Peptides against a protein of PDB entry 1ZZD. Designs and how they scored, part 26

Target 1, 109 residues: chain A of PDB entry 1ZZD
Amino acid sequence: FQVVNPYLLRDLVDLGIWDEGMKQYLITQNGSIQGLPNVPQELKDLYKTVWEISQKTIINMAADRSVYIDQSHSLNLFLRAPTMGKLTSMHFYGWKKGLKTGMYYLRTQ

## One batch from the design tools (peptide)

Design b1_p23_2_s1 (made by RFdiffusion4, then SolubleMPNN; from b1_p23_2, 14 letters changed)
Fold by OpenDDE base, seed 1:
Structure b1_p23_2_s1 (fold): chain B 109 residues (1-109), chain A 23 residues (1-23)
Amino acid sequence: as target 1 above (109 residues)
Amino acid sequence: SAEEELKKLEELYAENEEEFLAL
């Protein structure tokens, strides 16, 4: 199961290039837009940066946050037993807060 | 439609965000 980054989806819709063909293309390309000729380079660079953020980096960010929040123990538990859902949540929470980095796409079996 | 699909996806991630914040 593959879920496209919602911010990427919005940008593609805003560009007016989202359709069934685009959807199928993204599935075959594991969410990558780097090969799309009708996408501005600025967006490719933006989402390349997002893609470069590893799950390890996300876990490190969460560990750093645990020092400053009241839910430190709960967050530590999260880090000890992370799920893709929780990692995805953290990705987009960070994006929403202005990090401009995070999940490129979610893929599970 | 594309907008309907986006809306469903945004709802999914909003739910996941709430799960994260509830930790």
Scores: peptide ipSAE 0.033, ipTM 0.486, DockQ to the pose 0.070
Fold by OpenDDE base, seed 5:
Structure b1_p23_2_s1 (fold): chain B 109 residues (1-109), chain A 23 residues (1-23)
Amino acid sequence: as target 1 above (109 residues)
Amino acid sequence: SAEEELKKLEELYAENEEEFLAL
């Protein structure tokens, strides 16, 4: 399922590189920023790590609630609001919890 | 703008998070 990372979107906007071309590129790359030449390597490393942490959190949450969730590493960026639901909120919450384990979340809070 | 839409998304996620946690 498609999930938006608002922190990633914020960082791309802050970098001033967000545009329609960037949006379409990320869609074709399933949300991966690893191939972007205009993104600092530090951010690439950060979101790789944070994504992995968030997935672990989501898995734990899913186990606790006996809810199936797609644990694929698919990330999608959209400016329009996604269709919100239980699984989407779980994914976001898991991501947020993952971010809270590091200094990045504190910086952006 | 992109920033305005971002803020709206963040608000929507926050609202949905609260709903999820209330389960």
Scores: peptide ipSAE 0.034, ipTM 0.497, DockQ to the pose 0.100
Fold by OpenDDE base, seed 2:
Structure b1_p23_2_s1 (fold): chain B 109 residues (1-109), chain A 23 residues (1-23)
Amino acid sequence: as target 1 above (109 residues)
Amino acid sequence: SAEEELKKLEELYAENEEEFLAL
């Protein structure tokens, strides 16, 4: 199971480019949109901004999870034994703490 | 549709707000 960043989803929907293919692409690219030619640069810039909270804080938030950060500074959280509630809770908690633009995906591991 | 998916996601988040606040 995966949960897409709702802000990213909204932006992609607004661009009219969201579909199942895009969803699968994001999964394979660890949530990164940097390589997409049909995405405006300002949107790419938005989703590579620096997070307000430290990586340590993210790890503490997801104590029994795994955190992946790619070269473009995107973030994926992996849950070993997730419930739907835990997935959404982590999303909200991360964004409340300053991961609004850096967190792309939560996924089962 | 994409719009429906977004709406469902937002509803899912709302349903789990209590659990979020407990973190």
Scores: peptide ipSAE 0.030, ipTM 0.513, DockQ to the pose 0.071
Fold by OpenDDE base, seed 4:
Structure b1_p23_2_s1 (fold): chain B 109 residues (1-109), chain A 23 residues (1-23)
Amino acid sequence: as target 1 above (109 residues)
Amino acid sequence: SAEEELKKLEELYAENEEEFLAL
């Protein structure tokens, strides 16, 4: 699914490059900024990692129940009746934790 | 504006996160 990371949005605003065109670009690119020439590489690296972690988190919860939060029962309840809001919050939570502490996984990728 | 859009997005994520973490 396509969701804009609030931290990414803030960083793009701070760079002064956020506009409707950028919004549409991110939508078409599934939130990726890797193709943007006017974004610092450090920022690309950061959000590449965050984006990958978030996707991996979704995959782990769906397939292995192996996520950073390590709450298997909560994950089971979540996946039993997923909504777009829950998926969005899951993605955001992964991003937030990744930005704050750096994420790791208990199982081999 | 970009700022108001950011605030709306942050609010949306905060609300959804509360629901997610309540599970």
Scores: peptide ipSAE 0.032, ipTM 0.488, DockQ to the pose 0.099; fails the geometry check

Design b1_p23_2_s2 (made by RFdiffusion4, then SolubleMPNN; from b1_p23_2, 16 letters changed)
Fold by OpenDDE base, seed 3:
Structure b1_p23_2_s2 (fold): chain B 109 residues (1-109), chain A 23 residues (1-23)
Amino acid sequence: as target 1 above (109 residues)
Amino acid sequence: SEEAKLKELEELFKKYEKEFEEL
């Protein structure tokens, strides 16, 4: 099942645009807010980066049955920047078990 | 290494897990 990122929820509530329609929109768009005209570009850029990393991870898990994060520069920036790192960790929380499996495969290869 | 990066992410998950559960 899908869980809404609590930080994204907060930002949408702060903008005054959160409602049931918005919830359904996020479900159908796999969490993407890029198509929303009433969201500031700054927020789109922020969550675009997180979304791209997540999608690459999912694709690699499906294709290779292993977790691989290709955007190494983005990941390094997230670890050095607490705010971005926090958002990334919350976004990936639902994939924690998958990441652990990927770690196992990486060690055994 | 990729293993080190994943380990760092795991630690981030642990750090913010409690906050997530308390929302």
Scores: peptide ipSAE 0.016, ipTM 0.323, DockQ to the pose 0.067
Fold by OpenDDE base, seed 1:
Parts: C-alpha cells; structure tokens; sequence
Structure b1_p23_2_s2 (fold): chain B 109 residues (1-109), chain A 23 residues (1-23)
C-alpha cells in the first residue's frame, strides 16, 4: 500500500492546495510532490527525502517481518545522509500519531 | 487484514525508529 507522510499533508493544507484533486494526484504519482508547481522547492527536497526513506524502510520492514507491501511503481532512492535518521524518525512519529489519534493521512492499496 | 498489517508496521516502526535516530 501507499502511505503519504502526514506532515506533508499538513504542509499541503497549510499551503492551501490540498483538495480531492491533490489527493488523487498523489495517489497517481505514488506520493510524489515533485511535479507540483505550487509547492516550494524546499518542501519538494524535504519530502522527497522523507518519502524515499519511508519507501525504503517499508520495503526493508516487509522483508524483515514478512509483511507484504504492494509496490507498483519504481523507487528512485534519494537520501540525505546528514538528515536521514531525523527525517525517518519524523516520518515514523507522524505515522504513529496518525494511527493512534485518527489524524488524516493518505494511504491506499 | 489491512488494519493488522498497519498495526504490525507500527510495531516495526518502534523497532527501527530508535535505530535510525542513533545513526
């Protein structure tokens, strides 16, 4: 399944560009915001890294614990070494909060 | 179920999060 970072969703909402169309776009683009003209490049860089780390982590976790994850799109890994740990932790924290509190996050099969 | 998978992933996040923070 596909998961979009809840902090990304928050930032998109803060930018005022989040809507059903954006949601469908992200689903179609496998969570990528790189093609969005209304998103600052800084955020693109940030969430590209977060997304790639997350995808890598999900794949590794699936292999490690026999959890099946459907991946239908190519993965172009982009990791920033100095921030990898922090960004990954941020993603996981946000994800857990979403699961526990019902905070909205984008996920689909 | 999907819910069960998500719960398992959450537990895995707990495992890996600390590891990643320590990198």
Amino acid sequence: as target 1 above (109 residues)
Amino acid sequence: SEEAKLKELEELFKKYEKEFEEL
Scores: peptide ipSAE 0.016, ipTM 0.294, DockQ to the pose 0.110
Fold by OpenDDE base, seed 5:
Structure b1_p23_2_s2 (fold): chain B 109 residues (1-109), chain A 23 residues (1-23)
Amino acid sequence: as target 1 above (109 residues)
Amino acid sequence: SEEAKLKELEELFKKYEKEFEEL
């Protein structure tokens, strides 16, 4: 299974580099953007920690969970005090609490 | 429907977010 971060999607769209090829790349790389030449290093640094945490959490839980980027549906979340760390922690907290339904994230423009 | 499922998921996720922030 794969984890594709919906907030990464937002940032990629803002950069204007989001397309089908990018989507497929992320899926095959388990959400990692480290190997992309057209992504600013600042963004790579930002999501390096997130990627590591995500993979580690998945391994620790040994759960079959997936978060997909899907153009067919959108999911909007509200956080009172969003930070990258908090967003990630909240996401995995949901998993730990038994969220089994697959999630599809879409950034609407 | 898939849309209904998505709405349910959204509400559930918001619930977990709130619970997380209350920890």
Scores: peptide ipSAE 0.018, ipTM 0.291, DockQ to the pose 0.055
Fold by OpenDDE base, seed 2:
Structure b1_p23_2_s2 (fold): chain B 109 residues (1-109), chain A 23 residues (1-23)
Amino acid sequence: as target 1 above (109 residues)
Amino acid sequence: SEEAKLKELEELFKKYEKEFEEL
């Protein structure tokens, strides 16, 4: 399943714009918030997806991730996340700090 | 071990972040 970055989730909640519609939007947009008019540009810059960075970086990330195919479920969640490098890093650290809570939130909202 | 894999993944993600900053 698609994993939402817990920090992105936090920021969207803080903005008061997180709801079921937003959840569905992120699913259809593969995690991208670039098209949202009610999101500050600074957040758009911070939360770019893999498709919003250089193709070279995308290829490199994909190649590196292939090494970790079929690892533990927790690892697979991050490897499958369609996020840019920095966002992916934040996602990983978010997992260490309580990603499961974030995922629970996604399932209940 | 899973712990070792987590450490490897952490280093990988740091690499990704560095690449992003260089864009």
Scores: peptide ipSAE 0.018, ipTM 0.277, DockQ to the pose 0.155

Design b1_p23_2_s3 (made by RFdiffusion4, then SolubleMPNN; from b1_p23_2, 15 letters changed)
Fold by OpenDDE base, seed 5:
Order: structure tokens, then C-alpha cells, then sequence
Structure b1_p23_2_s3 (fold): chain B 109 residues (1-109), chain A 23 residues (1-23)
């Protein structure tokens, strides 16, 4: 299972570098664009953070739920920071969209 | 099936989302 952030897809399209090859690359790289030479570093930095959050979310869901609950205070502190809050919101939105898209795809198979 | 696994993951996500949004 893999989640692809819809904002990342938009940005890649805006850059004019979105194609089938890029799609396959993202699939094999778990959504990471860090290794792409034709992507601006600014975008790499942005989605590096999102990617890290995504991985942490997956790990948390695979672990005991109490671990997530115990991290609530620290998470709350990060959400109070404007930049982190925005990135986190984008992450969760992308995650939800990824799940729904994946489920739709499987149902149509 | 993989579809069932995704459904389970979705339900789990909803639980975490609710907790996250409450923070």
C-alpha cells in the first residue's frame, strides 16, 4: 500500500515533468522525489518533511495506539507552529485522498 | 484480500484522524 500526496502530483504537473515514467518512479520510491535531478530543491525540501510525516504516521498506525496517544502533547506543540501545522494538514489530506483512491482502484479490479 | 486490508487501514486512519483533529 502506498499513498501519493495530491499536492505533489499537482506540483509535478505544474513543473511539466509529470509523465508515466515519473509515475512509476514515485511508485518505486514510496512517493519520494529526493532522487530526482529535475525537481527544484525547494520542492524536495518541502516534500521531504511531508514524506517523513507520512512514514511516521504509517509506523504509528502499525504500532500500539497508545503510542500515538502518548505523543499527543508533543504533536500538539508542533501543530501550534504555523509552518508545521500547514504541512501536517496537507499530509493528512493527502493521506485520506490516497486511501480513497486506492480503495476505488481495487474495487474496480 | 488487499481491499479488506485497505478498509481496515481506513478505519484505523479515521480513529487517528479524530484524535489528531482534537488536538
Amino acid sequence: as target 1 above (109 residues)
Amino acid sequence: SEEEKLKELEELYKKYEEEFLAL
Scores: peptide ipSAE 0.013, ipTM 0.243, DockQ to the pose 0.050
Fold by OpenDDE base, seed 2:
Structure b1_p23_2_s3 (fold): chain B 109 residues (1-109), chain A 23 residues (1-23)
Amino acid sequence: as target 1 above (109 residues)
Amino acid sequence: SEEEKLKELEELYKKYEEEFLAL
């Protein structure tokens, strides 16, 4: 399974470019958007930075609650007992926004 | 089911949203 960055998912949806093709692309590119011609450079720079500075945090959160894309290009939800506290609430809020929107699109696509 | 998991996740995130707003 490949972990989906919830903020990236949110931004791709906001750009109106999230679809089955985009999901397939992210699977083949291990989550990288650097090669996408229809993504603004500022977003490419942002998610380069996000990967570099918050990778550990994102992975740890995904261990509890995560969206995974498997090799069959389906999106799966995984839930465990929550380990997050109030100090991580902001990050979970962002996760919620990206996840809820992304799941809606996957159901309709 | 996937739908059940999603509903559980939404309820959990509701909790964390409330915590976020209280920060």
Scores: peptide ipSAE 0.019, ipTM 0.337, DockQ to the pose 0.091
Fold by OpenDDE base, seed 1:
Structure b1_p23_2_s3 (fold): chain B 109 residues (1-109), chain A 23 residues (1-23)
Amino acid sequence: as target 1 above (109 residues)
Amino acid sequence: SEEEKLKELEELYKKYEEEFLAL
């Protein structure tokens, strides 16, 4: 399934451009708003930057967790056999804690 | 409604946060 960032949804609603057409567009575009002409460039830049920062934060958090002895066994299992669910959870948590704003989309199977 | 949609997404994010903490 595809998850849309709630802050992005809020912003699109505030712009008055959220509708079923927009929803279908985002599905086909994997959540990207970069191609939307009716979205202000500053908003596109914001979410682009936030996305990049969020990715960095996720990497840092994963690295930091690896040094926790209390989590070593669980982390080893996680890394050995990662599931999309776990990866998704980690991503959302990293986004939440790192920026309070973040990725415009996440797709899981 | 738009507010309901936003609320649903927020709840979903909370769920994933809890799942991460439980790892």
Scores: peptide ipSAE 0.017, ipTM 0.301, DockQ to the pose 0.070
Fold by OpenDDE base, seed 3:
Structure b1_p23_2_s3 (fold): chain B 109 residues (1-109), chain A 23 residues (1-23)
Amino acid sequence: as target 1 above (109 residues)
Amino acid sequence: SEEEKLKELEELYKKYEEEFLAL
């Protein structure tokens, strides 16, 4: 399980390439889209993984709360056990912006 | 509710964003 950037989810949906397979791919790739041939390079550049984030911080984030995609076109919030994942600078930026304006695909559980 | 969950999430992301920026 990995934290997924809600802006990334939106962009993938807008591209029409979001599906269950894409969701599983992101989970296995720690949120990275770098290996996807059907994603524009501009998006790959935008959502490149930030490797300098401490593992402790990532684990703590997952332990407190997780934003998870359990169905297409949705983003669900729930308490989750600690997991390892990678983030980007846009994750934090996107989350903050989404909270202020209303995250489009957010659904709470 | 959706609003309550958003507020909870905001607090969490604020906390971890500070840690991220402190790298």
Scores: peptide ipSAE 0.016, ipTM 0.294, DockQ to the pose 0.081

Design b1_p23_2_s4 (made by RFdiffusion4, then SolubleMPNN; from b1_p23_2, 15 letters changed)
Fold by OpenDDE base, seed 2:
Structure b1_p23_2_s4 (fold): chain B 109 residues (1-109), chain A 23 residues (1-23)
Amino acid sequence: as target 1 above (109 residues)
Amino acid sequence: SEEEELKELEKLFEENKKEFEEL
């Protein structure tokens, strides 16, 4: 089980390049996007910097904060004892839907 | 309620997961 940075997932979805192939690519590349030709250099630079800190730390920070999906409506969800995998997955899979229906917040208690 | 919200989010998760798996 590999947890992908939720912000990276968001950005890849925003670019419209997130799919099963991309998922498998990230798994094989341990989360690195540096080798992707279709990713803007700005994002590579951003996540190069992000790569300087532990992905686990980033995920923990995301878990400690509200993991949000931006749009018009809002749904707030508080999880008492979430796993990192569940938070990341729910954030990602909810996000795409959130673009259509609203903004979702995943929060830890 | 929080429980209802969780169930809705889980439903969304499963729906989007299916869409993702079908990509």
Scores: peptide ipSAE 0.015, ipTM 0.300, DockQ to the pose 0.034
Fold by OpenDDE base, seed 5:
Structure b1_p23_2_s4 (fold): chain B 109 residues (1-109), chain A 23 residues (1-23)
Amino acid sequence: as target 1 above (109 residues)
Amino acid sequence: SEEEELKELEKLFEENKKEFEEL
């Protein structure tokens, strides 16, 4: 099971390539669009960092609580850098919104 | 169901997010 980023979903819809097949592909690829031939490289580059952060988040959630805490401390050190702070904030927001969006789509199908 | 799994994931995320923010 994987959650789709709501911003990615919007962009895929705007491209006119969003369908059930695309949804299943993203699930099997853990949210990655890097292997899709019908997606512009610009879009792949845009979501590359987001994908990496999302994978780390999933790993942390599945890990032991103590391991998660340790990783959180390390992340807090990096969050002191402005760029990393912005990325983390975006990720947390996008992840939460992604969960809600996913629930919406599952409910309506 | 998949929807139930999403709800559980959401709960887990919110719990972990709160913990992260408190550190």
Scores: peptide ipSAE 0.008, ipTM 0.211, DockQ to the pose 0.029
Fold by OpenDDE base, seed 4:
Structure b1_p23_2_s4 (fold): chain B 109 residues (1-109), chain A 23 residues (1-23)
Amino acid sequence: as target 1 above (109 residues)
Amino acid sequence: SEEEELKELEKLFEENKKEFEEL
């Protein structure tokens, strides 16, 4: 995975806040700028990482896609610290929401 | 069976519903 989104890099440069310190910060934060006080909220909203999006929202989007997809599709779930309970809940929720494929790929941070 | 699997999933889902909502 690319740690720093190239468009984010551009915007940070435009803000004049890009430097080596910022680079290292983003690396340690896996690309997240949510914790930066000197970044406009609009930019934070634009560049949410997969780790910053509700996994429930991701499942909902996948369910919506499944309505329009005839072929099998895969769902990628991203968890910072998955537990068996979370995994089971997500599986059931996805099934109940009508996902065509019950199988999903789990990615951990 | 599918029915048994569903029952298990439902149970586990309810037990972990709050945790899931925090995802």
Scores: peptide ipSAE 0.014, ipTM 0.331, DockQ to the pose 0.592
Fold by OpenDDE base, seed 3:
Structure b1_p23_2_s4 (fold): chain B 109 residues (1-109), chain A 23 residues (1-23)
Amino acid sequence: as target 1 above (109 residues)
Amino acid sequence: SEEEELKELEKLFEENKKEFEEL
């Protein structure tokens, strides 16, 4: 399972370099932009350390998908510092958002 | 597949761009 950072996507779009070629590159590079010559170094430096995105964002994206799928796509969550409280909150938030599929993958760093 | 997943994420990104910027 490959995670795409929505902030990275935003930044690439803002740079005007997001296209089909970039998409395929990211797939093959597991989301790394370090090898791209047309990306500012500052952005590369930023995403050396950026790993976790908002869990709320992840849940929102999953909820959006769930509207259009028949529970075939699982929710995948990535937590840098998971706690029982965070996990519980995420579950309840997901349920409140009407997620049809439960958490399949929980990743931590 | 990984490609299909990325396409879905791209779609969601465009639909929720404003939300992402506010987070």
Scores: peptide ipSAE 0.015, ipTM 0.268, DockQ to the pose 0.029; fails the geometry check

## One batch from the design tools (peptide)

Design b1_p24_1 (made by RFdiffusion4)
Fold by OpenDDE base, seed 4:
Structure b1_p24_1 (fold): chain B 109 residues (1-109), chain A 24 residues (1-24)
Amino acid sequence: as target 1 above (109 residues)
Amino acid sequence: DEELDELLEELQEIEDEYVDKWNE
């Protein structure tokens, strides 16, 4: 089972290079776009820093960001009874924040 | 909890949109 980044898919679609071949490429490369010659280096750098790490690390960082949504108690309850869908959403939250700001992980304390 | 749930719902919608694209 492989979770694909929907924002990556969006970017590839926007570039006009999304097709079945690209899909198979991503599957074989575990979602990495580093080897694609027709992708801007800026996007490669972005997804290198955000995607080229463990999925667990990404989820953990995304979960940390969610602390700012509500006080820590709600997040703790969320993490104590996680579902795959919720964890996936948190994962994508981290991606979204990274894409918007260019900084995947931001904390004040 | 409500704000978090709303965020998760929004993210799920985005996921569903491009997961559908992935499954084409």
Scores: peptide ipSAE 0.032, ipTM 0.522, DockQ to the pose 0.043
Fold by OpenDDE base, seed 5:
Structure b1_p24_1 (fold): chain B 109 residues (1-109), chain A 24 residues (1-24)
Amino acid sequence: as target 1 above (109 residues)
Amino acid sequence: DEELDELLEELQEIEDEYVDKWNE
């Protein structure tokens, strides 16, 4: 199961370029938009290191207290009992907070 | 963490709205 970045989906919809062709493109490109000519460079930079992972992978990473935001950066999460929804949301925390580099540690009760 | 909870809620709302488009 490929995890879909909701922010990416939103951005593509906002650009008016979301369709079945785009979906298939993303599937074949593992979520990469780098090759899309009709996407602003700003968005490409934002999603430059995006790595799509399965929900199972997210769960496993959460068990190891790490959620990768992109290929080289991660958010370490220390939550008592995260739900599936929270795990998915936390995976994209970096985009929401503007975290582009490094490792971010976050803990909550 | 109240801030995290609020953020997760917002993210969940976005997921609920746009993940469905992936499933279309």
Scores: peptide ipSAE 0.031, ipTM 0.580, DockQ to the pose 0.028
Fold by OpenDDE base, seed 1:
Structure b1_p24_1 (fold): chain B 109 residues (1-109), chain A 24 residues (1-24)
Amino acid sequence: as target 1 above (109 residues)
Amino acid sequence: DEELDELLEELQEIEDEYVDKWNE
């Protein structure tokens, strides 16, 4: 399965470009927006930095609740043990605040 | 950890609001 960034969903909705076509596009592109011509470059740069982190690493770091798309292309919520809660929160906060530098949010203790 | 709790609450609000849009 692939992790769906909730802040990415918000940003796409705010742009007014969220629809069923966009949803299917994200599924086929494993959450990448780099190929979308109607998305501002600023957002591409923001989420490109996040995309540089492997999906496996993101999943391993995820704590509490996460949103994901399973093999059937359905959105599901799952609960995990909060083993890395602080790091995970800073990771998502970096998405929200528009951090564009490498692994800055992963270096926050 | 007060800061952690605040971040988790903000994340939860985003998830609750936009998970419904994904399910439409």
Scores: peptide ipSAE 0.033, ipTM 0.568, DockQ to the pose 0.034
Fold by OpenDDE base, seed 2:
Structure b1_p24_1 (fold): chain B 109 residues (1-109), chain A 24 residues (1-24)
Amino acid sequence: as target 1 above (109 residues)
Amino acid sequence: DEELDELLEELQEIEDEYVDKWNE
């Protein structure tokens, strides 16, 4: 399975480009948006860095308690143990801070 | 931790929302 960042999904929705095609694209591309022509480069750069940092962490600590796409092309989202959820939140907090900076940059660019 | 609880709630809301979007 592959892990998909919920903030990435949010940003794609906010861009108005979320649809079934995008879903299938993410599945095929293992969550990468680098090849999408209609995504701002700043967002690609942001999630490139975040991807490198977070994927290993998310898989190691919360694979079954977070967003993942399995081989059947279904999205499963879970928050199991509250303690694990808090650990995930700590991880995403740092991620979210970076995202806010990136989104601010996009708005002001 | 109030901040973590708030973030956890936000994350849960995102998960609930995007499960629906994913299944549309």
Scores: peptide ipSAE 0.031, ipTM 0.589, DockQ to the pose 0.037

Design b1_p24_1_s1 (made by RFdiffusion4, then SolubleMPNN; from b1_p24_1, 9 letters changed)
Fold by OpenDDE base, seed 5:
Structure b1_p24_1_s1 (fold): chain B 109 residues (1-109), chain A 24 residues (1-24)
Amino acid sequence: as target 1 above (109 residues)
Amino acid sequence: DEEEKKKLEELEKIYNEYVDKTNE
């Protein structure tokens, strides 16, 4: 399964380019925006690394129940029984904290 | 901030809809 980075959704909505076509494109491209002609290059550059980290994180959490990511920020996640519901809740928590502080990466408090 | 709260709620709705569709 897959999820999308909440900050990416926000930026696409703010650009006014979020619609059903965009949604379907993202689904088929596993959340990648690199092939979209109407997205600024600056945004593509920003989410190139973020997309890779996010997808890897989701897959690893589902498979191994424990993930440690060390990029610009360190993140250690452990889910005894990972489910889509738990992952969604985690993303929302990180998203809310990130929006309030201006961060684009999920983090553990 | 009420404006920020409303925007977050809207984005959460969009997020949930996307996640549901992509995993069906």
Scores: peptide ipSAE 0.237, ipTM 0.801, DockQ to the pose 0.039
Fold by OpenDDE base, seed 1:
Structure b1_p24_1_s1 (fold): chain B 109 residues (1-109), chain A 24 residues (1-24)
Amino acid sequence: as target 1 above (109 residues)
Amino acid sequence: DEEEKKKLEELEKIYNEYVDKTNE
C-alpha cells in the first residue's frame, strides 16, 4: 500500500512535466523523484525530507477511513481532484487540525 | 507526533516560499 504525495503531483503538473511516462516512472520508483533530471534540485531536497512524514500522515488518514489505495489508484484519485491546489491545502489543513477523516478525496467523475 | 507536526509546518513554509519564488 502506497499513496503518492499530493504536493509532488501538483508540483509536477505545475512544472509541465507530468505525462503518462512520468506517472509510470513514479509507480516504479515508489514516488521517488530523486532520479529525475528535469526536476529542480530544490524540490528533490524538499521531498527527501517530506516523504516519510507525508506518507505516514496519508497512511494514517487512510487507515482511519479504511481506505487503502495502491499507488496507481492513488495517482488517479489525486489527478481527478477538482484542483491540485485544493487537495494540497486540505492535506495540510487536515494535519494541522488533527483530522484523519472527512473530505480528503474530493474528486470529479 | 507533535514534533512531526511541527516539522511538517516548517516544510509547508519552505514549500510555499519555493512556489512563490518559482512564480516570480
Scores: peptide ipSAE 0.015, ipTM 0.277, DockQ to the pose 0.066
Fold by OpenDDE base, seed 4:
Structure b1_p24_1_s1 (fold): chain B 109 residues (1-109), chain A 24 residues (1-24)
Amino acid sequence: as target 1 above (109 residues)
Amino acid sequence: DEEEKKKLEELEKIYNEYVDKTNE
């Protein structure tokens, strides 16, 4: 079950860019805004660490492995997509670290 | 493979729709 950060939601609304399209995008991106073209970099930086930490926490403390696997598949799809170039390298780097940790967890638990 | 391709296309559609809308 995915929940959007309430502060992020507020900021997106304040920017006037919150709509159904944005909602669907966030769902597919597991809450990440790093790939959004019209979001200020400052806002991306603000939520970068929070997002990465949250994802790592979810992965490391995951009680349901199926959720992690599903997220991994979603990431893999984006890695193969032509639109990958529009996402920040930092976003992918952080996510990859999380996935690697998660994969280790899945193997040992 | 085909299922993955469909999922990718859906994601691309969502993203492109967002980009197009925000660039208007």
Scores: peptide ipSAE 0.014, ipTM 0.300, DockQ to the pose 0.026
Fold by OpenDDE base, seed 3:
Structure b1_p24_1_s1 (fold): chain B 109 residues (1-109), chain A 24 residues (1-24)
Amino acid sequence: as target 1 above (109 residues)
Amino acid sequence: DEEEKKKLEELEKIYNEYVDKTNE
């Protein structure tokens, strides 16, 4: 399965271009927006340059231990053996907390 | 804000739908 970047979702929604077609496109492109003609180059560069957890890494993290750090609140979330469902929830949770505090990107250590 | 809360809820819905679709 794939876990879409919540920041990307927000940006696409803000652009008003999110729909079923966009969703299907992202699935086929493994979350990449580089091929989208209706996305500003600025956003393409942003998500090209900014380091993010790959889909493979997310899956691997779900298979073993995972540590999430909310840098805005100095909050640490540790799971010894997170399930994929739990990892998904934590992924969005971290984003939500970061958004509320003004943190634009969540990084993993 | 209520508007921001609603937006966040919609984003969460979109997020979950995306993940669920890839799990089919």
Scores: peptide ipSAE 0.338, ipTM 0.848, DockQ to the pose 0.069

